# Peptides against a protein of PDB entry 3V4L, part 324

Target 1, 386 residues: chain A of PDB entry 3V4L
Amino acid sequence: GQPLAKDKVALLIGNMSYWEHPKLKAPLVDVYELTNLLRQLDFKVVSLLDLTEYEMCNAVDEFLLLLDKGVYGLLYYAGHGYENFGNSFMVPVDAPNPYRSENCLCVQNILKLMQEKETGLNVFLLDMCRKRNDYDDTIPILDALKVTANIVFGYATCQGAEAFEIQHSGLANGIFMKFLKDRLLEDKKITVLLDEVAEDMGKCHLTKGRQALEIRSSLSEKRALTDPVQGAPCSAEALVRNLQWAKAHELPESMCLKFQCGVHIQLGFAAEFSNVMIIYTSIVHKPPEIIMCDAYVTDFPLDLDIDPKHANKGTPEETGSYLVSKDLPKHCLYTRLSSLQKLKEHLIFTVCLSYQYSGLEDTVEEKQEVNVGKPLIAKLDMHRGL

## One batch from the design tools (peptide; made by RFdiffusion4, then SolubleMPNN)

Design b2_p30_1_s2 (from b2_p30_1, 9 letters changed)
Fold by OpenDDE base, seed 4:
Structure b2_p30_1_s2 (fold): chain B 386 residues (1-386), chain A 30 residues (1-30)
Amino acid sequence: as target 1 above (386 residues)
Amino acid sequence: SAAEEQKEKFEAATIHLPEENTDIVPMGVP
């Protein structure tokens, strides 16, 4: 019969905004596109941008909590990385220059932990460089992996080679994702799908002799990303997993705020990623005696590092949100919260209404505090260890 | 089909980078 997944879970990490390293652009688009594709494949997707070492460790731990016997696990990483002695290291955004293995996440360690969960399939998609780091002389002593015959690595590049992004007009895609996205929905064994992606990449004039997909697999069964999830969650563990994932993806409900002046504001929320949310405000009712009226958000928690210069923009794009702007309501003020993983407490902020009456020169302000609880990934309390 | 309509919605949502004048940049420290 067709293989069944007990469930399908993906962790996607895109690191771009490095502190001590060159900034990337591709991971933004690549994580977004892959998230949408994997959702169409009935994956529970956690998508995270710009993680520190600690945040990456916690994201992996939370991902491992979603894994169980017969679950399909997919880890995607886009960012800086290296490979020493056949071990792949994902570089966090806070990694020092030079970085070492102690500052990075070893993919083979994650694989070991996934094998302990008795997963049905383990897929790693690594969109990172695989050059040796000569500043890291550490030989990691890894425990021997179990012979599970359910492992697939798609490396965006060959051992010792670079992975590339395509940059155009400020947006970028990883070369790997450019070709992967066209094939990912195909009902094929995952190794066959990746072989076709490798062939498509090999035909590209940009990558010829610079980047080639490497597939490393031990996959004894015909497993595909299209494999159906086993129907009703029949185990307590499956229910817990579904609840854990649902918590990490719960948006705040849209609110209608009523001000004393009779102005009504719609406050809305949109997820760009599991750790990135857009807040938008719109004036839905204005008394005729009010000639000018603006509703802005302020007084965010300090742990979110929100620059007021990037808040309350007339377009999503001015906030740095290029991907979800089509799905957002028009004629709002937009604020992008890009670091929800840092949120320790409830997201409390102020909606400030600034307005003018006809025939008065003075601007009047009214304020309402809004508590939206813990949005998205902030519900997982990734910081419980600090 | 619902899959084609989802594909079209996805393709419409997808950022098509023009193939002309695309620079490739390494996703790693040089």
Scores: peptide ipSAE 0.137, ipTM 0.520, DockQ to the pose 0.244
Fold by OpenDDE base, seed 1:
Parts: C-alpha cells; structure tokens; sequence
Structure b2_p30_1_s2 (fold): chain B 386 residues (1-386), chain A 30 residues (1-30)
C-alpha cells in the first residue's frame, strides 16, 4: 500500500537580516512560498524568519517536540551557511564575524535527534553555501547515526560550492526554491522529485557550472511529501502535537474599539509567518463633526524592538510586508511585528486616536490599552530558560 | 576588518548576469 505518515511537520527557517554579515533577500520569499506549498501537502508548518542562535536552538527543540514515531519531519533552511568535514552549519543572524561551529547549528546533530524520535521520514532542504569555513578548525565529534534508511538531503549546491539568490529589482526566489516550487506538489518519491529538480537546475543557463543540486539519501522506501497523514490522532502525543501547533498559529481576534468622541476603529491581525504578524487599524465610523482622524498603535513591549518610524504605515509594503498585502484590508494603517519569538509576556500596546473637530485648530487624542495575549509563536514560550 | 574582508569576498563572489542586470549573490560568507 502507499506509505502513511503518522503526521507531517516542517520547520522552515529563513535568515536574512544578519548583524555582522551581508543581508539576504530570497529567504523571505522562499520560506513563504514553501510554507504555502507544504500546507497544501497537509504539513504542520512552523515558519520563522531572522533567528538568533538561541532562538534557532529553541525552534529546533520545539520542532523535535512535534516529532514522533512515523512522523515525517522536514527541515528547510535558507541563509548563510558552510560545510566542514561533511557537517552542515546553519548561521544565525547574530553570528559573529568570523563565525565558528560554536555560533552555528549543526544539521547532523539535528538529524541524530530526529532519529531518536523514530521518525518515518527525515528531509533536509539546505539552501545555503557549502564552502569550507577556514576560520573554524573544530572537528565535530558526531556520534554514529542509526541506520534508519529514511534520510534525504537536498542541498541547493554541491560540496565546496556556493548557493545563490537572485537579486533583481523585485522579490525573487533563491535558485533552489525557483525550481523546487514547480515540482514540490508532485506525487513522486522525494528522491525522484529532487532528481528532476536537479535536472531543471542543470538546464538553466544561470546555474550551469555555478550551482548544482546534490542529493544524499538512504531512503529505502517509496516515500513522498504527498503521502497521506494517518487519520485520527492515535496517541496522546499526537493530540498534544496538534494542540501545540495550533497554539503557535492562533491569531488574536479582530476588535472594534469605541472612543468617547464617537469614532469606531477596527483593529485586525494577519500572520505573515509564525513569528511575523501585521497589525492594521481602520476607521469604521466617524462623526461628521470630526474632519481628520487617525488611529496609531504605540507602546509595544520593548522585547519586540519596534522602531516607531516603521510603524503605522499607509501601505503593508512600507512595513516590509510584500507577500500578504493583497489579502489585507485597504485604507488602514499597518504595523509589522517581525520578532514575535522574543515576546516573553502578553502583547499589550496602546491604540491612540488623533482627531480634529470642525472649527477647532487643536488636535485631540484619546488612548486605549489593548491586550491580545500571546500571538502565534509567542505561545510556545521559546525563551523558557533565560 | 574580518567583517570587511568577508563583505569584500561576498561582493566579489556576486555574479552579474549580463542580460537582465540580475545579481546572483552567494548565501554564505567564507
């Protein structure tokens, strides 16, 4: 019969906004598009942008809690990286320059931990460079991997080579994701699917002689990303996994705020990623005696590091949100919260209404505090232990 | 600095495509 997955879980990490390294662009689009495709494949997807070393460790730990016997685990990473002695290292956004293995996450260590969960399939999609880091002389002492015959690596590039993003005037995919996305929904053994992606990359003049996909696999079974999830959760652990994932993706409910002047504001929330939320405000009712009226959000928790200059924008694009802007209400003020993983407490903020009456020169302000609890990934409490 | 040298290596590793003004930028700093 067709193999069944007990469940399907994916962790997608896109690092772009490096502190000490060149900024990337493609991971934004790549993580977003891959999230949407994997959701169509019935994956539980956690999508995270711009993680520190500590946040990446915690994201992996939370991902491993979602894994169990016969679960399909997929890890995607897009960002800076290197390969030393056949070990792949993902570079966090806070990594020093030069970075070392002590500042980075070793993919083979994650694989070991996934094998301890008795997973049904382990897929790694690594959209990063595989050059040697000459600043890191550390030889990783890795324990021997178990012979599970269920491992697939898709490397965006061959050993010792670079992976590339396309920087054009617009948002573009990384080269790997550009070809992967066109085939990802195909009902094929994952190694066959990746081999076809490798052929497509090999036909492209942009990549020819610069980047070539490498597949490493021990996969003895015909397993596909299209393999159906086993129906009802058959264990207490499966129920806990479903609840944990659902908590990490719960948006705040939209609110209607009423001010004393008779103005009504709609406050809404949209998820861009598991750690990225857009707040939007709109005036839904204005008395005719009020000539001008704006609703600003302010007084965010300091842990979110929100620059007020990037808050309360007239378009989603001015906040750096280009992907979900079509699905947002028009004629709002928009604020993008890009670091929800940093939120230790409830998201409490102020809605400030600024307005002017006809025939008065002075602006009037009214304020309301709003508590929306812990949105999205902030419910996982990834900072447990600081 | 080590950061400047890595930046220069990253900028030098950028592949300019002649037809589309499309820069291919490496996703890794050596």
Amino acid sequence: as target 1 above (386 residues)
Amino acid sequence: SAAEEQKEKFEAATIHLPEENTDIVPMGVP
Scores: peptide ipSAE 0.082, ipTM 0.476, DockQ to the pose 0.751
Fold by OpenDDE base, seed 2:
Structure b2_p30_1_s2 (fold): chain B 386 residues (1-386), chain A 30 residues (1-30)
Amino acid sequence: as target 1 above (386 residues)
Amino acid sequence: SAAEEQKEKFEAATIHLPEENTDIVPMGVP
């Protein structure tokens, strides 16, 4: 019969906004497109951008809580990275220059922890460089991995080589994701699918002799990303997993604010990623005696590091949101919250209405405080240790 | 608009194969 997954869970991390290293662009697009494809494959996807070392550790811990016996686990990473002594290191955005193994996450340590969960399949997709870091002479003493016949690594490049993104004036995919996305929905054994992606990359003249996909696998069974989830969540553990994922992806409900002047504002929310949300405001009713009327959001929690200069934009694109702009309502003011993982408290902010009456020169201001609770990933309390 | 031009460039870069003269940059600094 076709293999069944007990459940399917993916963690996608895209690091691009490095503090001490060159900024990347591809991880934004790659995480977004891969999220949408894995959702079509019935994966529970956690998608995270621009994580610190501490935030990456917590994201991995929360991912491991979603794993259990017979669950398919997929980890994708796009960002800076290196490989020392056959160990792959993912570089957080706050990593020093130079970085070392103590500043980074070792993928083989994550694999060890996934093997302890008795997972049905472990897939790693690593879109990072595999060059040696000559500033790190640390030999990781890893405990011996269990012999499990359920591991697949897709490395965007060969050992000792670089992975690349396409240099465009706009956003583009990394080279690995550009070819992976075209095949990801195919009902094939995951190693066969990745081999076809390797052939497609090998036909690309830009990558010839610079980047080639490496597949490392112990997978003895015909497992595919298309494998159906086994029935309704009947176990207590499956119910807990479903609730935990649903909690981390719950948006605030859209609300209508009514001001004393008779203006009505619609406040809405959209998820770009598990840690990135767009707030949008629109004036839905204005009395005819009000000639000018602007609604803006302010007074965000300090933990979110919201620059007011980037808030309340006339387009999603002016906030840095290019991916979800088609799905957003038009003629709003838009604010992008890109660091929801940092939120320790409830998301409380102020909606300000500035307006002018016909025949009065002075502007009037009204304010309403809004509490939307903990949106999206902020419900996981990823900062419980700080 | 500059935003529409960036969106069109994004969509073009995402959908199309890179042109022969497209440069590629490394996704990692050792």
Scores: peptide ipSAE 0.119, ipTM 0.534, DockQ to the pose 0.260
Fold by OpenDDE base, seed 3:
Structure b2_p30_1_s2 (fold): chain B 386 residues (1-386), chain A 30 residues (1-30)
Amino acid sequence: as target 1 above (386 residues)
Amino acid sequence: SAAEEQKEKFEAATIHLPEENTDIVPMGVP
């Protein structure tokens, strides 16, 4: 019969806003596009941007809690990285310069933990440089991997080489993701699909002699990303997994706020990533005596590091939200919350209505406090160790 | 608007294959 997955779970990490290293652009687009494709393949996708070492460790731990016997696990990483002695290291955004293995996540350690879950398939897609880090003389003593015959690595580049992004006039894509996205929905064995992606990348004049896909596989069975999920979750563990994922992807409900002046505001929420949310406000009713009226959001929790200069924009793109702008309502004020993993408490903020009456020169303000609970990934309490 | 031009440039960059004159930059170095 066709292979069945017990479930399908993906963790996608895109690190771009490094503190001590060059900023990247491709991880933003690549994580978003891959998220949408994997969701069409019935994957439960956690998508995270700009994680610290501690936040990356917690994201991996929460991902491992979603894994079980016969589950398909996919880890995608886009960001800075290196390879020492055949071990791949993902670099967190808070990594020092120079970084070392003690500041980074070892992919082979994650693989060991995935093998302990008796997963049906383990896929690693690593969109990072694979040059040696000469500042890291540590030889990691890794425990011997089990012979599970279900492992696939897709490296965006060969050992000792760089991975590249396509520089266009604005946002860039990683070259690996550019070719992967065109084939990802094909009903093929995952190693055959990646081999076709390698051929397509090899035909590209930009990548020729600069970047080549490497496939490392022990996959003995015909497994595809298109393999159907087993229908009803029959086990208590599968129900718990589904509830935990659903909890991490629950948006706040849209709210209608009514002010004393008779103005009504719609407050809405949209997910860009599991840790990135857009807040939008719109005027849905205005009395005729009010000539000007704007609804600002302010007084956010300090742990979110929100710059007021990037809040309350007339377009999603002015907030740095380029991806979900088509799905957002028009004629709003938009604010992007890019670090929901940092939220310790409930998301409480103020909606400030600024308005002017006809024939009065002075602006009037009314304020309402809003509590939307813990949105998206903030429900997982990724900070429980601090 | 500048936002619409940025959106069109983004959509063009994401949908289309790189043109012959497209530059590539490293996605991270040690």
Scores: peptide ipSAE 0.139, ipTM 0.551, DockQ to the pose 0.242; fails the geometry check

Design b2_p30_1_s3 (from b2_p30_1, 11 letters changed)
Fold by OpenDDE base, seed 4:
Structure b2_p30_1_s3 (fold): chain B 386 residues (1-386), chain A 30 residues (1-30)
Amino acid sequence: as target 1 above (386 residues)
Amino acid sequence: SAKEEMEKKYEEATIELPEENTKIVPMGVP
């Protein structure tokens, strides 16, 4: 019969905004596109941008909690990285210059932990450089992996080589994702799908002689990303997993705020990623005696490090939200919360209505505090232990 | 600085394709 997945879970990490390293652009688009494709494949997707070492460790731990016997696990990483002695290291955004293995996440260690969960399939898609880091002489002593015959690595590049992004008109895609996205929905054994992606990359004049996909696999079964999820969650663990994922993707409900002046504001929320939310405000009712009226969001928790200069923009694009802008209502003020993993408390903020009456020169302000609880990934308390 | 030297290496590793209005940039430190 066709293989069945008990469930399908993906963790996608895109690191771009490095503190001590060159900034990347591709991970933004690549994580977003891959998220949308994996969701069409019935994956439970956690998508995270710009994680510190600690946040990456906790993201992996939460991902491992979603894994169980016969679950398909997919880890995607786009960012800086290196490979020493056949071990792949993902570089967090807070990594020092130079970075070392002690500052980075070892993919083979994650694989060991995934094997302990008795997963049905383990897929690693690594969109990172595979050059040796000469500043790291650490030889990781890893325990021998179990013979599970359910492992696939797709490396964006060959061992000792670079992976590249294609920048065009300010947008960038990883070369790997450019070709992977066109085939990812195909009902093929994952190793066959990746081999076809490798052929497509090899035919492209842009990538020829610069980057080639490497596939490393031990996959004895015909498993595909298209494999159907086994029906209704029959186990307590499957229910817990579904609830945990749902909790991490729950948006605040849209709110209608009513001010004393008779102005009504719609406050809405949209997810760009599991740790990135757009807040938008719109004036839905204005008395005719009010000539000017704006609804600003302010007084955010300090943990979010929100610069007021980047809040309350007239377009989603001015916030850096290029991907979900088409799905947002128009004629709002937009604020992008890009670090929801940092939120320790409830998201409490102020909606400030600034307005002017006809025939009065002075602006009037009314304020309402809004508590939306813990939105999206903030429900997982990714900072437990600092 | 070490940062300026890294940025320079990253720029040197960047491939400009002006005919295609495309820039190919390494996804890692060179």
Scores: peptide ipSAE 0.269, ipTM 0.841, DockQ to the pose 0.708
Fold by OpenDDE base, seed 1:
Structure b2_p30_1_s3 (fold): chain B 386 residues (1-386), chain A 30 residues (1-30)
Amino acid sequence: as target 1 above (386 residues)
Amino acid sequence: SAKEEMEKKYEEATIELPEENTKIVPMGVP
């Protein structure tokens, strides 16, 4: 019969905003586009940008809680990386310069843990360099992997080579994602799909002689990313998994704030990623005696590291939100919360209305505190170990 | 510094395509 997945779960990590390393750009678009494609494939997708070592470990642990017998697990990573002794290392944004294995996540360790879950398929898509890091001489002693015959690696580059992103004046994909996205929805065995992606990359003048896709697979069965999810969750574990994922993707409801001056503000929320939310404010009613009014958000939790200079922008793009701007209301003030994984408490902030009456020179302010609970990924207590 | 040496390696590994207004940047230690 057609292979069935018990469920399909994906963790996507895009690291760009490195502290001690060159900043990347492609992981933003790559994680976003891959998230949308995997959602069309009925994957439960957790999409995370700019994770520290600790946050990456916690994201992997939460991902492993979503895995069980016959579940399809997909890990995508876009960012800096290296490969030593056949072990692939994903570099967190807080990694020192130079980084070492002790500062990085080993993909083969994650694979071991996925094999313990008796997963139906393990897919790794690694959009990172595979060049040796000469600053790390550590040989990880990995336990022998189980013979599960369900593993697929798609490496953006060959062993000992670099992977590249394309930086131009616009938003662009990394080289790997550029070709992967065009084929990802095809009903083909995942190794056949990746082989076609490899051929497409091989025809590209930008990549020819610089980057080549490597496929490593033990996959003995005809499994595809298009394989249907087995019907209604039959196990308590599947119900818990679905509930955990749903909680991690629940947005705050839009609210209407009423001020004493008679101004009404709509406060709305949009998800860009599992850890990235846009807050937007709009004036929905203004008394005619008020000539000017603006609704600012302020007093965010310190853990979110929100610079007020980057808050309350006239466009989503001025916040660094280029991808969801089409789905947002126009004529708002926009604030991008890019680090929701750091939120330990409820998201409490102030909405400040600044306004002026006709014939008065003095600006008046009214403030309301707003509690929206734990939005998105902040519902996963990624900090339970601290 | 080790940082300056690494930054220099990234710059050296970066491929500029000025005709296409494009840079090809490595995703890891060069």
Scores: peptide ipSAE 0.270, ipTM 0.838, DockQ to the pose 0.785; fails the geometry check
Fold by OpenDDE base, seed 5:
Parts: sequence; C-alpha cells; structure tokens
Structure b2_p30_1_s3 (fold): chain B 386 residues (1-386), chain A 30 residues (1-30)
Amino acid sequence: as target 1 above (386 residues)
Amino acid sequence: SAKEEMEKKYEEATIELPEENTKIVPMGVP
C-alpha cells in the first residue's frame, strides 16, 4: 500500500544576523518559501530566524518532543556551518569568532535523538558550508548510530566544499532552495526528488564547478513528502502534538481601540515566522474636530530588544518585512517583533494616540495598555530553565 | 586577529558577478 505518515513535523532554522560573523540574506526567503511549501504538504512547520545557541538547542528539543513512531521529521537549516570529521555543525547567531563545536549544534547528535523516536522518515536539508574549521580540532565522541533505513540528507554542497547564497538588490533564494522549491511538491520518493534537484543545480552556470548537491540516504522504502497523514488523531500523543503546534501558531485577535477623544484605532497582528510578528495600527474613525492624529506602539517588554527607531514605520518594508507586506492592510504604522522566542512574560505594550484639535497648536496624548498574552512561539516557553 | 583573518577569507571566497548585479557569498568558513 502507499506509505502513511503518522504525522509530519518540520523545524526550519534560518540564521542571518550573526553578531561576530558576516551577515547572510538568503535564509529569510528560503525559510519563508519552504514553510509555505511544507504547509501545502500537511507539515506542522515551526519556522525560526536568528537563534542563539541556547534558543537553537531548545527549538531542537521541542521539535524532538513532536517526533514519535512513524512521524515524518524534517529539519532544515540555512546559515553558517562547517564539517569536521564527517560531523556537521550549525552555527548560532551568538557564536564567537572563531566558533568551535562547543558553540555549535552537531547534526549527528540530533540524528541520534531522532533515531530513538522510531520516526517513519528523517530528512535533513543543510544549506551551509561543509569546509573544515581549522580552529576546532575536537572530535565528537558520538555513540554509534542505529542501523535504520529511513534517513535522508540533502547537503547543499559536497564534503569539504562551500555552499553559497546569491545576494543582489532584490529578494533571492540561496542556490539550493532556488532549485528545491520548484520540485518539492512532486509526488516522488524523496531521494528521487533530490536527485532531480541535483541535476537542475548541475545545469546552473552560477554553481557549475563551485557547488553540487550531495544526497546521503539509507532510505529503503518509497517515502515521499507527499505521503498522506494517517487520519484523525486517535492517539493522545497525536492530540498533544496538534495542540502544541496550534499554540505555536496562534496570533492575537485584531482589536478595535476606542479613545476618549472619539478616535477609533484598529490594532492587527500578522505572522511572518513562528518567532516574527508584525503589529500594525490604523485610524478607522476620526472626529472632524481632530485635524491630525497618529497611533504608535511603545513600552514593549525589554526581553524583545526593540529599537524604537525601527518601530512605527509607514511601510512593512521599512521594518525589514518584505514577504508578508502584500497581505497587510495599507496606510498603517508597522512594527516588526523579530525575537518572540525571548519573551518570558505576556506581550504587554502601550498604544499611544497623539492628536491635534482644530485651532489648537498643542498636541494631546491618550494611552491604552494592551495585553495580547503569549503570541506564536512565545506560547512554547522556550526559555524554560533559564 | 583570528576575526580579521576570517573576514579576509570570507572576502576572498566571495564571488562578485557585476554583470548580473549578483554577489555569491559562502555560508560558513571558506
């Protein structure tokens, strides 16, 4: 019969805003486009940008809690990386320069833990370099991996080679994602799909002789990303997984705020990623005696590290949000919260209305505090144990 | 410094394609 997945879970990590390393750009678009494709494939997707070492460990631990017997697990990483002695290391945004194995996540450790879950399929998509890091001579003592026939690695490059992103004036994919996205929805065995992606990359003039896809697989069964999820969650574990995923993707409801002056503001929320939310404000009603009014958001929790200079922008693009701008209402002020994984408490902030009456030079302010609870990934309390 | 040596390696491994207005940047140690 056709293989069935018990469930499908994906963790996508895109690291770009490195503290001590060159900044990347492609992981933004790559994680976003891959998230949308995997959702069409009935994956439960957690998409995270710009994680520290601790945040990456917690994201992987939460992902591993969603894995169980016959579940399909997919881990995608785009960012800086290296490979020493056949061990692949993902570099967190807070990694020192030079980074070492103690500052990085070992993919083979994650694989070991995934094998303990008896998953139906394990897919690793690693969009990072595989060059040796000469500053790290540590040989990880890994326990022997179980002999399983359900693992697939798609490495964006060959062992000892570089993976590259394309930077130009527009939004662009990394070279791997550019070809992967065109085939990802095909009803093919995952190793056949990746082989076709490798052929497409091999025809590209940009990558020819510089980067080539490597496929490493033990997959003995005809498993595809298109394989249907087994019907209604009959197990307690499947219900828990569905509830946990739903919590991580719950947006605050849109609010209509009413001020004493008679101005009405619409406050709205949009998800860009599981840890990135756009807040937008619009004036929906203004009394005629008020000639000018602006509604801005302020007094955010300190854990979010929000620079006020980047808040309350006239366009989503001025916040660094290029992907969801088409789906946002026009004529708002926009604020991008890019680090929701750092939020320890409820998201409480102030909406401030500044306005002027006809024939008065002085501006008046009214303020309302808004509590939206824990939005998106903040519901998982990834900071538990700090 | 090790940081300056790494930055220099990233610059040396970066491929500029000015005709395509494209820069190809390595995603890790060059």
Scores: peptide ipSAE 0.269, ipTM 0.832, DockQ to the pose 0.786
Fold by OpenDDE base, seed 2:
Structure b2_p30_1_s3 (fold): chain B 386 residues (1-386), chain A 30 residues (1-30)
Amino acid sequence: as target 1 above (386 residues)
Amino acid sequence: SAKEEMEKKYEEATIELPEENTKIVPMGVP
């Protein structure tokens, strides 16, 4: 019969806003597009942007808690990386210059831990360079991997080569994701699907002779990303997994705030990623005696590092949100919270209403504190050692 | 500095395609 997945879980990491290294752009779009495709494939997707070393370690640990016997695990990474001695290293955004293996996550260590979970399939999609880092002579002593015959690596590039992003005047894509997205929904063995992606990359004039996909597989079975999830969770562990994922993806409920002046504000929330949320405010009722009326969000937790100059924008795009703007209500003020993994406490902030009465020159302010608890990934407490 | 040398290598590895309004940027320091 067709293989069945006990469940399907994906961790997607896109690092672009490096502190000490060149900034990337493609990981934003690539993580978003891949998230939407994997959701159509019934994956539980955790999507994270711009993680520190510590945050990446915690994201991997939380991902490993979602893995169990017969679960399909997919790890996608887009960002800076290198390969030393056949070990692939993902570079966190806080990595020093030069970075070393001690500042980076080894993919083969993650694979070892995934094999201990007795997973049904392990897929690694690595959209990063595979050049040697000459500043790191560390030979990682890896324990011998088990022979599980269920591993697939899709490397965006060949060993010792570069992976590239294509920066246009618009949204950038990684070369790998550009071709992967067109085939990802196909009901094919994952290695066959990746071979077709490799052929498509090889036919493209932009990529020919610059980047070629490498597939490394031990996969003995005909497993596909389209393989159906087994029915109702049969184990306590599967129920816990579903609950953990659901908690990490729960948005705050939309609120209607009522001010003493009779103004009503709708406060709403949208997820761009598991660690990125848009807050939007709209004036839904205004008394006729109020001529001017503006509603601002302010007083965010310091851990979120919210610049007031980038808050309360008239468009999602002015906040740096280019992806979810179609799904957002129009005629709001928008604020993007891009670092929810740093949130140590409840998300408490102030809604400030500034207004003017007809015939009075003085501006009046009313304020309401809003507590929305821990939104999205903030429920996992990924900061617990900082 | 090592940083300046890495930035230079990254710039040297960057491919500009002005005719296509495209910049091909490496996803790692060379």
Scores: peptide ipSAE 0.241, ipTM 0.818, DockQ to the pose 0.792

